# Ledger of designs, part 151: peptides against a protein of PDB entry 3WG5

Target 1, 218 residues: chain A of PDB entry 3WG5
Amino acid sequence: LAKNIVYVAQIKGQITSYTYDQFDRYITIAEQDNAEAIIIELDTPGGRADAMMNIVQRIQQSKIPVIIYVYPPGASAASAGTYIALGSHLIAMAPGTSIGACRPILGYSQNGSIIEAPPKITNYFIAYIKSLAQESGRNATIAEEFITKDLSLTPEEALKYGVIEVVARDINELLKKSNGMKTKIPVNGRYVTLNFTNVEVRYLAPSFKDKLISYITD
Target 2, 218 residues: chain A of PDB entry 3WG5 as posed
Amino acid sequence: LAKNIVYVAQIKGQITSYTYDQFDRYITIAEQDNAEAIIIELDTPGGRADAMMNIVQRIQQSKIPVIIYVYPPGASAASAGTYIALGSHLIAMAPGTSIGACRPILGYSQNGSIIEAPPAITNYFIAYIKSLAQESGRNATIAEEFITKDLSLTPEEALKYGVIEVVARDINELLKKSNGMKTKIPVNGRYVTLNFTNVEVRYLAPSFKDKLISYITD

## One batch from the design tools (peptide; made by RFdiffusion4, then SolubleMPNN)

Design b2_p18_6_s2 (from b2_p18_6, 10 letters changed)
Fold by OpenDDE base, seed 2:
Structure b2_p18_6_s2 (fold): chain B 218 residues (1-218), chain C 218 residues (1-218), chain A 18 residues (1-18)
Amino acid sequence: as target 1 above (218 residues)
Amino acid sequence: as target 1 above (218 residues)
Amino acid sequence: SRSAGVEIDAGWSAKSYD
């Protein structure tokens, strides 16, 4: 029987316009092969809001399910990463990872103090993150609190509160646990049931440019 | 019997010159009361290297043990936070926290890409972090890898590898587990045995300025 | 200090929602 393909790719570091290019490339490859899904192993402290919003939009426009997997242990979907996760078809976390801390800032002052976002910007992102949560059938109250309380959650808490769908140690456990789950947002206007019963896992390597930028970002 | 005092204070957010002022204030209060120790509940994604080095120096000059406690669950001692922890008398972590990711950067480019630190700077911080680890009897190889591999560890891994001394869920468990431990660095030229058998816990609140800056950083 | 311009940052820049 023809195996359905599941792609696995990694995105690590800050969310930037380049990170958008990575998402777009990875998703496009998986779309071209009519993959059952793509799993993005995400480890991000956050990044730029514009890039984040573009990434969310790209995920929502995906022809296939995009699973955000906060991995490995010690990784985070912090700040922008939480928005990206909430905009995705399924969220998984490895034990020892975190999600949240979404309060927007304008940047850092010369003295290293955070420049607070004006209430208008904060309120915009509150509305935005709640929208992502609601559209994905996830906990919009907690999503708001990721901003208002700068809340961070463990995988167990995030699962308990209905922020995420899966806690898994590795890709194999993720595939096993998410098999038969419905996507939390539509794929081409339909909520898809994931089928991971007979899949081939294919790893996508970062491009040379991706590696170079990762090295520059490192 | 007169209870020994243990102070507990919180430092959350980026490491800056203001964060130094917080450390200095908290430690000074605890010193003035001849406290058995101060526990700093640390949750930081990192910050400025100069401020970090000053904080480490202030901790090393403390008249009392300074315990860095990565808390609550979901918190991190990331980047600068790892250096601060390694410079302290004892490190504790709550379950679901992380430590590491210490690679220095020069900042972010206009396009949001990380500006890589030149090899000279990276090598300086490798030497520095290894020094902190060695002086505190902690794993200098892992300390180096926090930079060279941008490694992040769970509490269990960090304990296993000899980066930290305690995994504890809360202050009470921390006090219980650390009771009778020796400080990893000297206090006034002596390695001190912690005595938490008959202690009063006192919480230090952030100053109004601290709250305001936290709000601005939020 | 030559280190004054160095950020040892796990990405608090992450919260830059500009």
Scores: peptide ipSAE 0.021, ipTM 0.271, DockQ to the pose 0.158; fails the geometry check
Fold by OpenDDE base, seed 3:
Structure b2_p18_6_s2 (fold): chain B 218 residues (1-218), chain C 218 residues (1-218), chain A 18 residues (1-18)
Amino acid sequence: as target 1 above (218 residues)
Amino acid sequence: as target 1 above (218 residues)
Amino acid sequence: SRSAGVEIDAGWSAKSYD
């Protein structure tokens, strides 16, 4: 029996336009092979709001389910990473990871202090993050509090509060737990039931450009 | 006679992944309407190298000519903006603009000092910027010096040294001067001769998201 | 160290959502 393919790729570091290219490349490869899904192992402290919005849009335009997996233990989907997760078809987290802390900032001053975003910007991102949560049937109140309280959650808390769908220690546990789940947002206008019963896992490596830019952004 | 359409859109501020989305959206609209070209009025101090590379790739994949126009007077295509310009089908500059200053940095320290890129990164971008110049038949020596000397040029100097193709005060002068020029890189594998003899100029506005993020990145 | 994306900026600090 032809095995369903599930791709796995790692995205680590700041969310940037290069990160968009990584997402785009990885999702495109998985789409071309008619994969059952792609799992993105995400570890990010955050990054650019613009990159984040583009990544969310690219995920929403995907022909296949995109699973964001906050992995490995010690990783985070902080700030921009949380938005990306909330825009995805399924969110999983490994034990010992975190999600949240989504308050928009304008950057850092010369003294390393945070430059606060004006209320207009903060309110925009509140509306945006709430929309992502609502569209995906996730906890929009907590999504708002990721901004208003700079809230961060453990995987257990995030699952409990209905922010994420799965807590899994590894890819095999993730596949097992998510098998038969519906995507939280549509794939090509339809909610897809994930079929991980007979899966071949294929790992995607960063391109040379990917490796260089990730090294530069570390 | 059906007028050839030329789109014009403004991209101002830091080059980010949002800037990629702006480029992608604008070029896509122009492609869908089978425009003769799109002119991007660019004013940027620079930005993310990753966003820049993605934008360059998106321009190179365009089904229509993409003209980078450093505009209005007082604008710059600094740093990342120079790379984007060098990756485009045609570069124009308004009088009183600048191009160059392409030395890669890792960012700013807490005291606002530039964190220098290691030689490995600098050398990568030297090779990259030279490739863009060579592929487009532009001055690769000056392109290298945009990094090695942090060189900045006026429109007149940039034209003289073969970095850009046109100096123009406005869109009408740009259309007039570039009419009959060949693109400096291929469009769908072919060098295109621009036909601006009977053109309808259509301006694209930033989306609400575009306006917000540009405001946030200012 | 914060993964400083190569900023090809004339002095732009990445407005990171850190």
Scores: peptide ipSAE 0.022, ipTM 0.257, DockQ to the pose 0.104; fails the geometry check
Fold by OpenDDE base, seed 4:
Formats: sequence, structure tokens, C-alpha cells
Structure b2_p18_6_s2 (fold): chain B 218 residues (1-218), chain C 218 residues (1-218), chain A 18 residues (1-18)
Amino acid sequence: as target 1 above (218 residues)
Amino acid sequence: as target 1 above (218 residues)
Amino acid sequence: SRSAGVEIDAGWSAKSYD
């Protein structure tokens, strides 16, 4: 029997246009190969809200399930990363990772202080993050508190509160635990049951351009 | 006599796709109004190389002069910001700002350590930054040293070494000092002499989307 | 081989949530 393909790619660092390009490229490759899913190993401190919204939209338009996996241990889906996770078909976290801290800010002042977002913007992102949570059948109250309380959760807390679907130590455990789960949002208008029986895991490497781009953002 | 228009917009924070969208939007507005120039008040610690390259390309394709102004005092055109500046039609810096530190990196490890770029990528950006400097008639040796020595310069040093064209305290001084200067790269295939006699300064505000996007990156 | 994105920054990641 031909093995179903699961792609795995890493997206690390700030959420930017390049991060969008990475998501777009990785999802496109996996779509072209009719993969059962793509798993994005996400490790981000946050990033641009526009890039985030574009990434969420790209995930929502994916022809295949996009699983966000906060990985490895010590990684975060912080700020923009939480929105991306909430916009995805399944969220997993490795032990020792975190999710949340979604309070929007205008940036940092020259002295390193946070420039607070006006209530208008904060309220927009509250509505947006709640929408993502509601659409995915996840905890919209906690999603709001990611902003209003700058809440950060452990994998165990995030699972307990219905923010995420899986806690897994590695890709093999993730595939095992998520096998037979339904996607939390539709794929091509339908909720897909993940089939990770007899899969081949294919790791996607960053493009040369992807490698070049991460050299100028750091 | 109808006043020539000079647009001024601020771009602050990391260089990302959103930063590209900001540049594209701001330049497009100024192009549509046939502005004499747009001044971008730039304050960036750096960012994505792809976003940077796209921004440079967008500046190079501008129908009007794009002036990068490292502003206010305390601001930086660091890393990707230096490339953007070198790709622009004129560079100005406010006293107390900096430019340089262009060594490409792959990102940060979980422990906050820099992931070094392989020599292949470093050499690519050396060639690229030198090309930008050479095309603009700026100091290509210093441009290389922005990478190889991670060199950062004061405005006075950058002016002295022929990296930038103007040191100015504010927009009015910038307009005064740059009046009658030729662009360092062509605008529509020709070097333009800046005419800042009897100009109206128009400040462009970030779009609502622009404001929203900077809230999730921080 | 994981393609690390190339970043060109001065190490100060301003976390802007805008």
C-alpha cells in the first residue's frame, strides 16, 4: 500500500512576510503531493499581525490539514504564534513549551518600553482571536485572556482548557495521538479525519532563499 | 505656485512582509500624487532578508525618490535597515542614530544565541550589499565591513566614509540640506535633482491594518 | 537539512504586536 505522506517543516523566529512565504511554500509542496497533512514545528516569540493574519488565511485556504506543533521543548507559540495555532487544523505542543501572551502592542520605544496598543486595536484582536477560537471549537474565553491578561499556558494547561488538541514529545507521538482526530477547522469545506496509519514522514528543508532571509531578520 | 509635495512616513521595528506592505503603500501613495519625494523615517533593528530584498526592489522600482532617514535620535538602520538605506535614492541620519551591523544570521537558538549563517549565505549578502553600495556610488568597502566586521557607524562616520549623504536633525533640515542633491540611484532610469523649494510636507499615517500588524510582532 | 531563514537584525527583536 502506498504510504500516505506527512510533511514536517520547521518555522522558527519572528512572524514576518518571510514566515508567510515559508508557510505558503511548505503548504503548497504538501498540497501538490496530496499529503495527508503538514506538521509545522513552530517556535516563535511573535511577530507581525499582518503576516500572522495572512498566514492564518493561508492555513484556512490549505487543501490539506495544517498541524501546528509547538516544538521542540523550550519552544513557544507566543503572541502571533498563538493566533497561527488557533487558525490551524490541529494544535500540538511538546512538553516544556508555551502558548499565549497575545496582547497587541505598537512596538518598543527606543528605551525598550512597550508602546501600548490603543483600545481600538486591542479590541480588534480580541474579536479576531475569539473568532479563531470559536471557529476551531477551542476555548474562546482563554483566547481572550491571552490578550486581556497576557496569559501564557503550559501544554498541559492548554490541553486542559481546550486550547490545543495534543501534547506530544516528538513527531512519532504526535502522529500516534492525532491519528483518527478530526481537524478543528474544515479542509475544503469538510472536517477531515487524520489518517496517520502507515505514513512516510518527509522533512521539508528551508529553501536557499529561506536560509538567506533568516540571516537578515536576526 | 502649486507646492511640490514631500511625503513623510515612519517605518519602525523589524523588517518583515508588513514592512514591505508599508513601503509599498507609502511609495504608491506618493507616486500617485506625483510627490517630489517620500522620506521614510526608518528605525529598525533589522529583520527578514527576503522582506529586505523585496523592499529594496520596491524602492528601486519607485517612480519617485525614496529617501531613507534614520530618525529620530536613538533610531537605527541596523542590519536589514542598512541594506534598505543603501538601496534608496538618498540616505540621511539624525544625530545620535546608527547604521550597519549587517552580519547575516540564521536566527536565534532557544537559548538566545545567534545561529551563524554559513559562509555561502554570508558571501551572498557581501556581494549583495557591495552591489547596492556600488550602484548608489557609496562606499562598498564599508558596506562589506558592515558584514565582515559587523561594523556600526555614527552619522558623522557614515557621512565621512561616503555611506550616507546627509546628517540632519529634523525633516526641515533634511529638506534644506538635500535640496539640489542628485539621487544616488536612478528614478525611472535618470538621476533626479531633488527640488525642496516651496514644498508641502504631508505625513502619512499607518493604515488601520498597519497599526494592527505592529501589535502582534511585538 | 532545516532551512533556517536568514535574518539580518542587530539582535534586538522588538516584539511589536501591532
Scores: peptide ipSAE 0.026, ipTM 0.276, DockQ to the pose 0.131; fails the geometry check
Fold by OpenDDE base, seed 1:
Structure b2_p18_6_s2 (fold): chain B 218 residues (1-218), chain C 218 residues (1-218), chain A 18 residues (1-18)
Amino acid sequence: as target 1 above (218 residues)
Amino acid sequence: as target 1 above (218 residues)
Amino acid sequence: SRSAGVEIDAGWSAKSYD
């Protein structure tokens, strides 16, 4: 039986326009090869809202399932990472990772204090994150609280509250646990049942540009 | 027997001049009450190098032991947080936390890409972080690799490699495990043996300013 | 100080929603 391909790529660091380019590149490669899915090993503290929204759109436009995997242990899908996860076809977390802390800020002052976003912006992102949760059949109340309470969750809590779909130690456990699951959002207008019964795992390396930027973002 | 006091305070978010003010306030309160120690529950992605260096100095100038506790699960002592931890009298981590990723950057470009620090700055912080590790009798090779390899460690790895002293699930376990340990750096020129046999735990709340800034940093 | 403007940040960027 011809093996289905699952791509795995790492996105680490801040969410920026360059992170969008990484997502776009990775998803495009996986689409071109008609992969069963792409798993994005995500470790991010957050980043730019504009880049985040573009990434969410790119995921939603994907011709293949995009699985966000908060990995390795100690990693986070913080802030913008949570939005990206909630916008994806499936969320997995490794033990010892975190998700949440989504309150929008305008930036950091020269003294490094956060500049709080105006209520209008905060409310916009509350609506946005709730929409992502609702569209994906995930806990929209908790999604709101990621902003309003700056809530952060463990993998076990996130699974329990219906924020994420899988807790997995590694790619093999992720594939095993997610096999036969339906995507939480449509792929090309249809909910896809993941088939990881006979898969080849292919790892995508960062481009030179990605390495330079990750070398910068690290 | 009069109970020794242990203060517990939370520092969450970016390391800034305001974070320095938080450290200074918390340590000062604990010093004034002749606390046995202060435990700082640290959850930070990093921040400004200048603020970090000032915080390290403030910890080193403390009249009482400053225990950095990477907490809760899912928290990190990333980047500047690692330097702060290495500059402290004792490091503890909760399960599911991380430490490391210490490479200095000049900031983020408008597109959110990191601006890499010149080699001169990177080398300065390599020397600095190694000094902190050496002074505290912690693994200076790993401390260097936190920069040169952007290394991040789990609590178990960090303990194994001699980066940290305690893995603890909560404050009670931390107190129990660290009881009778010597500080890794001097307090007022002397290594102090921690006495948590008969302690009262006092929690310090953020000031209104701290809340405003954390409300911003969240 | 010569370290002014250096971020030792694991990239908690400003969740800049600019």
Scores: peptide ipSAE 0.023, ipTM 0.273, DockQ to the pose 0.156; fails the geometry check

Design b2_p18_6_s3 (from b2_p18_6, 9 letters changed)
Fold by OpenDDE base, seed 5:
Structure b2_p18_6_s3 (fold): chain B 218 residues (1-218), chain C 218 residues (1-218), chain A 18 residues (1-18)
Amino acid sequence: as target 1 above (218 residues)
Amino acid sequence: as target 1 above (218 residues)
Amino acid sequence: SRSAGVEIDAARSAKSYD
């Protein structure tokens, strides 16, 4: 029996247009192979809102389930990473990770202080993040509080409050726990039941371009 | 009977990208020799959050137990050092040391005053430090208070409150007291019972590069 | 007194929401 393939890829660092290219490349490879799913190991402090929104759209247009996995321990899906997670088919977190802190900012001043976003922008992202939570059947009140209170959660808190679906220590535990779960958003217009019985895990490496830009942004 | 090897190395000073290189080098040497554990004698006032998070990840990816030992007397695991300790397989402290004071800052102003981190950053690190404590089965309430109250603890207080596992005066007492303890986080996906019967203690020296950068940062 | 721990989150660059 041909093994169902699950791809695993890492996305680390700031969310930029380059991060979109990484998501697009990885998801496209997994789509071409008709994978059961792709797991994106995400570790991000946040980044650009435009790139984030494009990444969310790319995930939602995926022909296969995209699982956001906040990994390894010590990683975060902070800021833009939370929006990306809320836009995905399933969210998992490793112990020792965090999610949240979603208040938009315009940037940093010369003295390192945050330039606050005007109410118009903040209210836009409140509506946007609530929409992502509602569409995925996740806690929209907590999603709003990720902005209004700059809330950040542990994996256990995020699971308890219905922000995420799985707490898993590694890929094997993630596959085991998410087996038989339904995607929180549709894949090609249908909610998919994940089937992680007899799967082959296939790791995707960063491209040469991916490595170079990671090297430039570190 | 081949002696089980325990490596001991020192990491002192500010947490930087260079401190990551020290952790990585020392742990890699001990992994290559299939050591029973490595003990890192830590004395730090804190440093960079990015480097700290990378160090935590490196420790959690270790193929062998990494014991953080706040040593010698008069040392501290302050700020970033507390996160590193909470991310480790076992925490020990010598009498006359301290742990805590974990409130994030953006830096120092020209007049030497602390630039406070905005609530967004502070809340992120609250979630992160609580997650490290929960993952390791350590006191998450105290971990939060290391930020919210800038709490600092003695070894006796830290032991009493379930932040650390051992108070030890030296390496020999540390080995004796930690013998038969389980790691507080997994090693290669398993909780390891430490076996410090018939061990050889092997000290690692700083590399030439380590000495040079220590000399530049002092 | 050991100076209060310095933890600089230099890596959290701005969420530029344009």
Scores: peptide ipSAE 0.039, ipTM 0.339, DockQ to the pose 0.142; fails the geometry check
Fold by OpenDDE base, seed 4:
Structure b2_p18_6_s3 (fold): chain B 218 residues (1-218), chain C 218 residues (1-218), chain A 18 residues (1-18)
Amino acid sequence: as target 1 above (218 residues)
Amino acid sequence: as target 1 above (218 residues)
Amino acid sequence: SRSAGVEIDAARSAKSYD
């Protein structure tokens, strides 16, 4: 009996236009194979808002479920990463990871200090992150506090507060726990029930271009 | 037996930051009264993309269904108006209205010619509008063509192609036809079935500020 | 770990007018 394919890909580092290209490529491959889902192992300190918003849109446009997995232990879905996660069909976190700290900034000064975003920008992203949370049936209050209080949560807290869906140590536990769950946002206009009972896990490697860009942004 | 309230408000003219304030105010009032829905009678040639995106987010964050009604006959949901509609819980159009023509521009030159947006901006909004369509289970191909072909549709065409949900001549017909329909996007994480069987229609008037701003933007 | 600033600028300049 034909195994459903689950793709797994890693995205690490700053969220940039190049990260969008990675998401697009990975999701496209998984779409072409009519995969049951793609799991993106995410480890990011944040990045560019424009790239983040484009990535969220690409996920929302996916013909298959996109699962954001904050992995491995020690990883984070900070700032832009939280938005991306909240825009996805399912969020999982490994123990020892973090999510949140979403306050928009204009950048860093030469002395490493944060250049604060004007209220106009902050309010825009408050509205945006709350929208993502509400659309996905996740905790919009906590989503707002990711910005207003620069709140950062553990996996257990994030699960407890209804920000994420799964805490899992590895891909096998993630597949087991998320099997039979419904996507938190629609896939092509419909909520999908995940079926991981007889799945082949396929890992996607970074392209040569992806490797080169990670090297430049590191 | 307590009548459920349906609010109706008009938004006319260019989509601007002031239009965001109108949407926010109207939706907030309806939320505070735990209304069954708010119907926004929309007539717009388009406007600012930033304001549009904020309005879409405000709709997506609504605690109650937001129904965009392109009304009266002769009205349009052009450009930014189409995005707003696609971001809403239900779209209705009156006969003799139009929707579409969504190609992003940088503005108008002094001679009235369109200043074309660069491909990066166009592609961003293609992705955005397709996302709105897909999330709402509406025709993403036509949504893309609203930009790429500057397509404009009649209510009947828009209904046929699955861009909108209802063609209605007035509020009474809209309530009748949309009664028992499900929202095309979730309300607070859940698809809601509209119940218009025993409703009080309450019209919201523009605030003094709203009137002043319409006067300035006209 | 530099939480790199979320730049929003690209969408602000976009207009959608008839």
Scores: peptide ipSAE 0.027, ipTM 0.227, DockQ to the pose 0.138; fails the geometry check
Fold by OpenDDE base, seed 1:
Structure b2_p18_6_s3 (fold): chain B 218 residues (1-218), chain C 218 residues (1-218), chain A 18 residues (1-18)
Amino acid sequence: as target 1 above (218 residues)
Amino acid sequence: as target 1 above (218 residues)
Amino acid sequence: SRSAGVEIDAARSAKSYD
């Protein structure tokens, strides 16, 4: 029996235009090989809203299921990472990770204080994050509270509230638990049932450019 | 029997010169009231190294035990927060929190990529974080790896490796578990045995300025 | 100070809107 391929790639650090290029590269490789899915091990504090929205769009346009896995332990899908996760086909979290804290800001002042976004921008992102949650059948009330209350959740809380689908300690447990699950959003217009029976796990290394920028973003 | 007072205060967001003012204010209030300890509920992604070092110094100069509690679930003592914790009299973490990721950077480039610190700066902070760990009898090897490997840990891992002293779900469990523990660093030149029998918990509210800056840093 | 201008920041929850 031909093994179904599952790609695993790591995205760490700030969400930027370069992080978009990483997502695009990783997903494209997995699409080209007709992978059953790609798992993105995500550890991000957040980043640029424009890049985040482009990444969400790239995930939604994926020809294969994109699983966001907040990993390793201690990692977070903070801020922009939460939106990316909510825009994905499946969210998993490792124990000891976090998700949330999605309030938009204009940046940092010279003293390192946040410059708050005007209400119009905040409201835009409230609508946007609620849309992502609703489209994926995830908890839109909690998604809103990620902004309005700067809410952060543990994996257990996120699972309990229906923000995420899987808590898994490692890739093997993730594959085992997500096997037979339907994607939370369509893949090419159809909800896909994940098949992680008899899979080969392929790890994608960061490109030299990715390493240089991880070297720059780490 | 006069109740021993334990103060609880929240510090959230980026570590800046203003965060120093928050620490100073909170500790000063607790010192003035001869509190048994102050618990700082810390949730930080990091911040400025100068402010961090000043905060560490302020904690080390405290007339009362300063307990850093990484709280609530989903919170982190990331980067500068890890140094602050390592400089404190006791570290606690709630389940679903994280600690680590301590690599110094010079800032962010226009594209949101990190500008790496030169080796001399990185090595300085390696020495500094190792010193904090050694002085507190915490795992200096892991403290170094927080920088060199950008290591992040769960509460259970951090406890297992001897980076932190307590895993606690809430303030009551923290008080219960830390009762009778010795501070990991001296208070006024002496290691203090914490007495959380018959305590009154007093919550310190953010000042208007703290709220404004949390409003600015959230 | 050698620490001046150094950031030890792992998680700037920065959503900058340009």
Scores: peptide ipSAE 0.025, ipTM 0.250, DockQ to the pose 0.163
Fold by OpenDDE base, seed 3:
Structure b2_p18_6_s3 (fold): chain B 218 residues (1-218), chain C 218 residues (1-218), chain A 18 residues (1-18)
Amino acid sequence: as target 1 above (218 residues)
Amino acid sequence: as target 1 above (218 residues)
Amino acid sequence: SRSAGVEIDAARSAKSYD
């Protein structure tokens, strides 16, 4: 019986237009192979809002489930990463990871101080993040508080509050725990029940271009 | 019977990208030799959060137990050092050392005053440090208070509060007391019982590059 | 990295209280 393929790819660092290209490439490969899902091992401190919104759209347009996995331990889905996670079909976190801190900023001053976004922008992203949470059946109140209170959560807190679906130590535990779960958003207009009973895990390596860009942006 | 090797290496000074390179090198050597553990004699006032997070990840990805030993007397695992310790397989402290003071800062002004991190960043690191504590079965309340109260602890306090596992005067006492302890986080997905009954201690010297960089950054 | 430039340094904190 043809094993359903689950792809695993890593996205690390700042969310940029190049991060979008990575998401697009990885999801496209998984789509072409009609994979059961793709798991994105996400570790990001955040990044650009424009790139983030494009990534969310790309995930939501995916022909296969996209699972955001905050991994490894010590990783974060911070700021832009939280939006990406909330826009995905399933969120998992490893123990020792974090999610949240979603307040938009305009940048950093020369002294490293945050340049706060004006209320107009902040309120836009409050509405946006609440919409992502509502659409995915996740905790919209907490999603708002990721902005309004600069809230960050542990995996256990995020699970408890209904922000995420799975706490898993590794890919094997993730597959085991998420097996039989429904996607939190539709895939091609349908909520998909994940079937990880007979899967082959395939890791996607970053392209040479991806490696170079990550090196330049670090 | 082949003696299990325990490596001991020193990491001193500010936590930087170069400190990451030291951790990576030392752990890699210990991994290559299939050591029973590596003990990192840590003395740091803190440093960069990015480097700290990378170091935590490197420790958590280790194929062998990484023991953080706050040593010698008078040393500290301050700030970034606390995070590193909380991310490790076992924490030991020598008498006369300290741990804590984990509030993130953006830097120092020209007059040496602290530029406080905004709530967004502070809350991010609260979640992060709590997650490290929770994952390792250490006191998450105290871990949070390392930030919120700028708390610093003695070895005796840290042991009492369940932040650390061992108080030891030297490597021999550390090996004796930690013998038979389980790692506080998994090694290759498994909690390892430390076996120091038949070990050879090998000291790793800093590379020429490590010495040069420490000299330039000091 | 947004964590780039974020420091977690207690020693520099101590110097400001001296």
Scores: peptide ipSAE 0.026, ipTM 0.366, DockQ to the pose 0.071

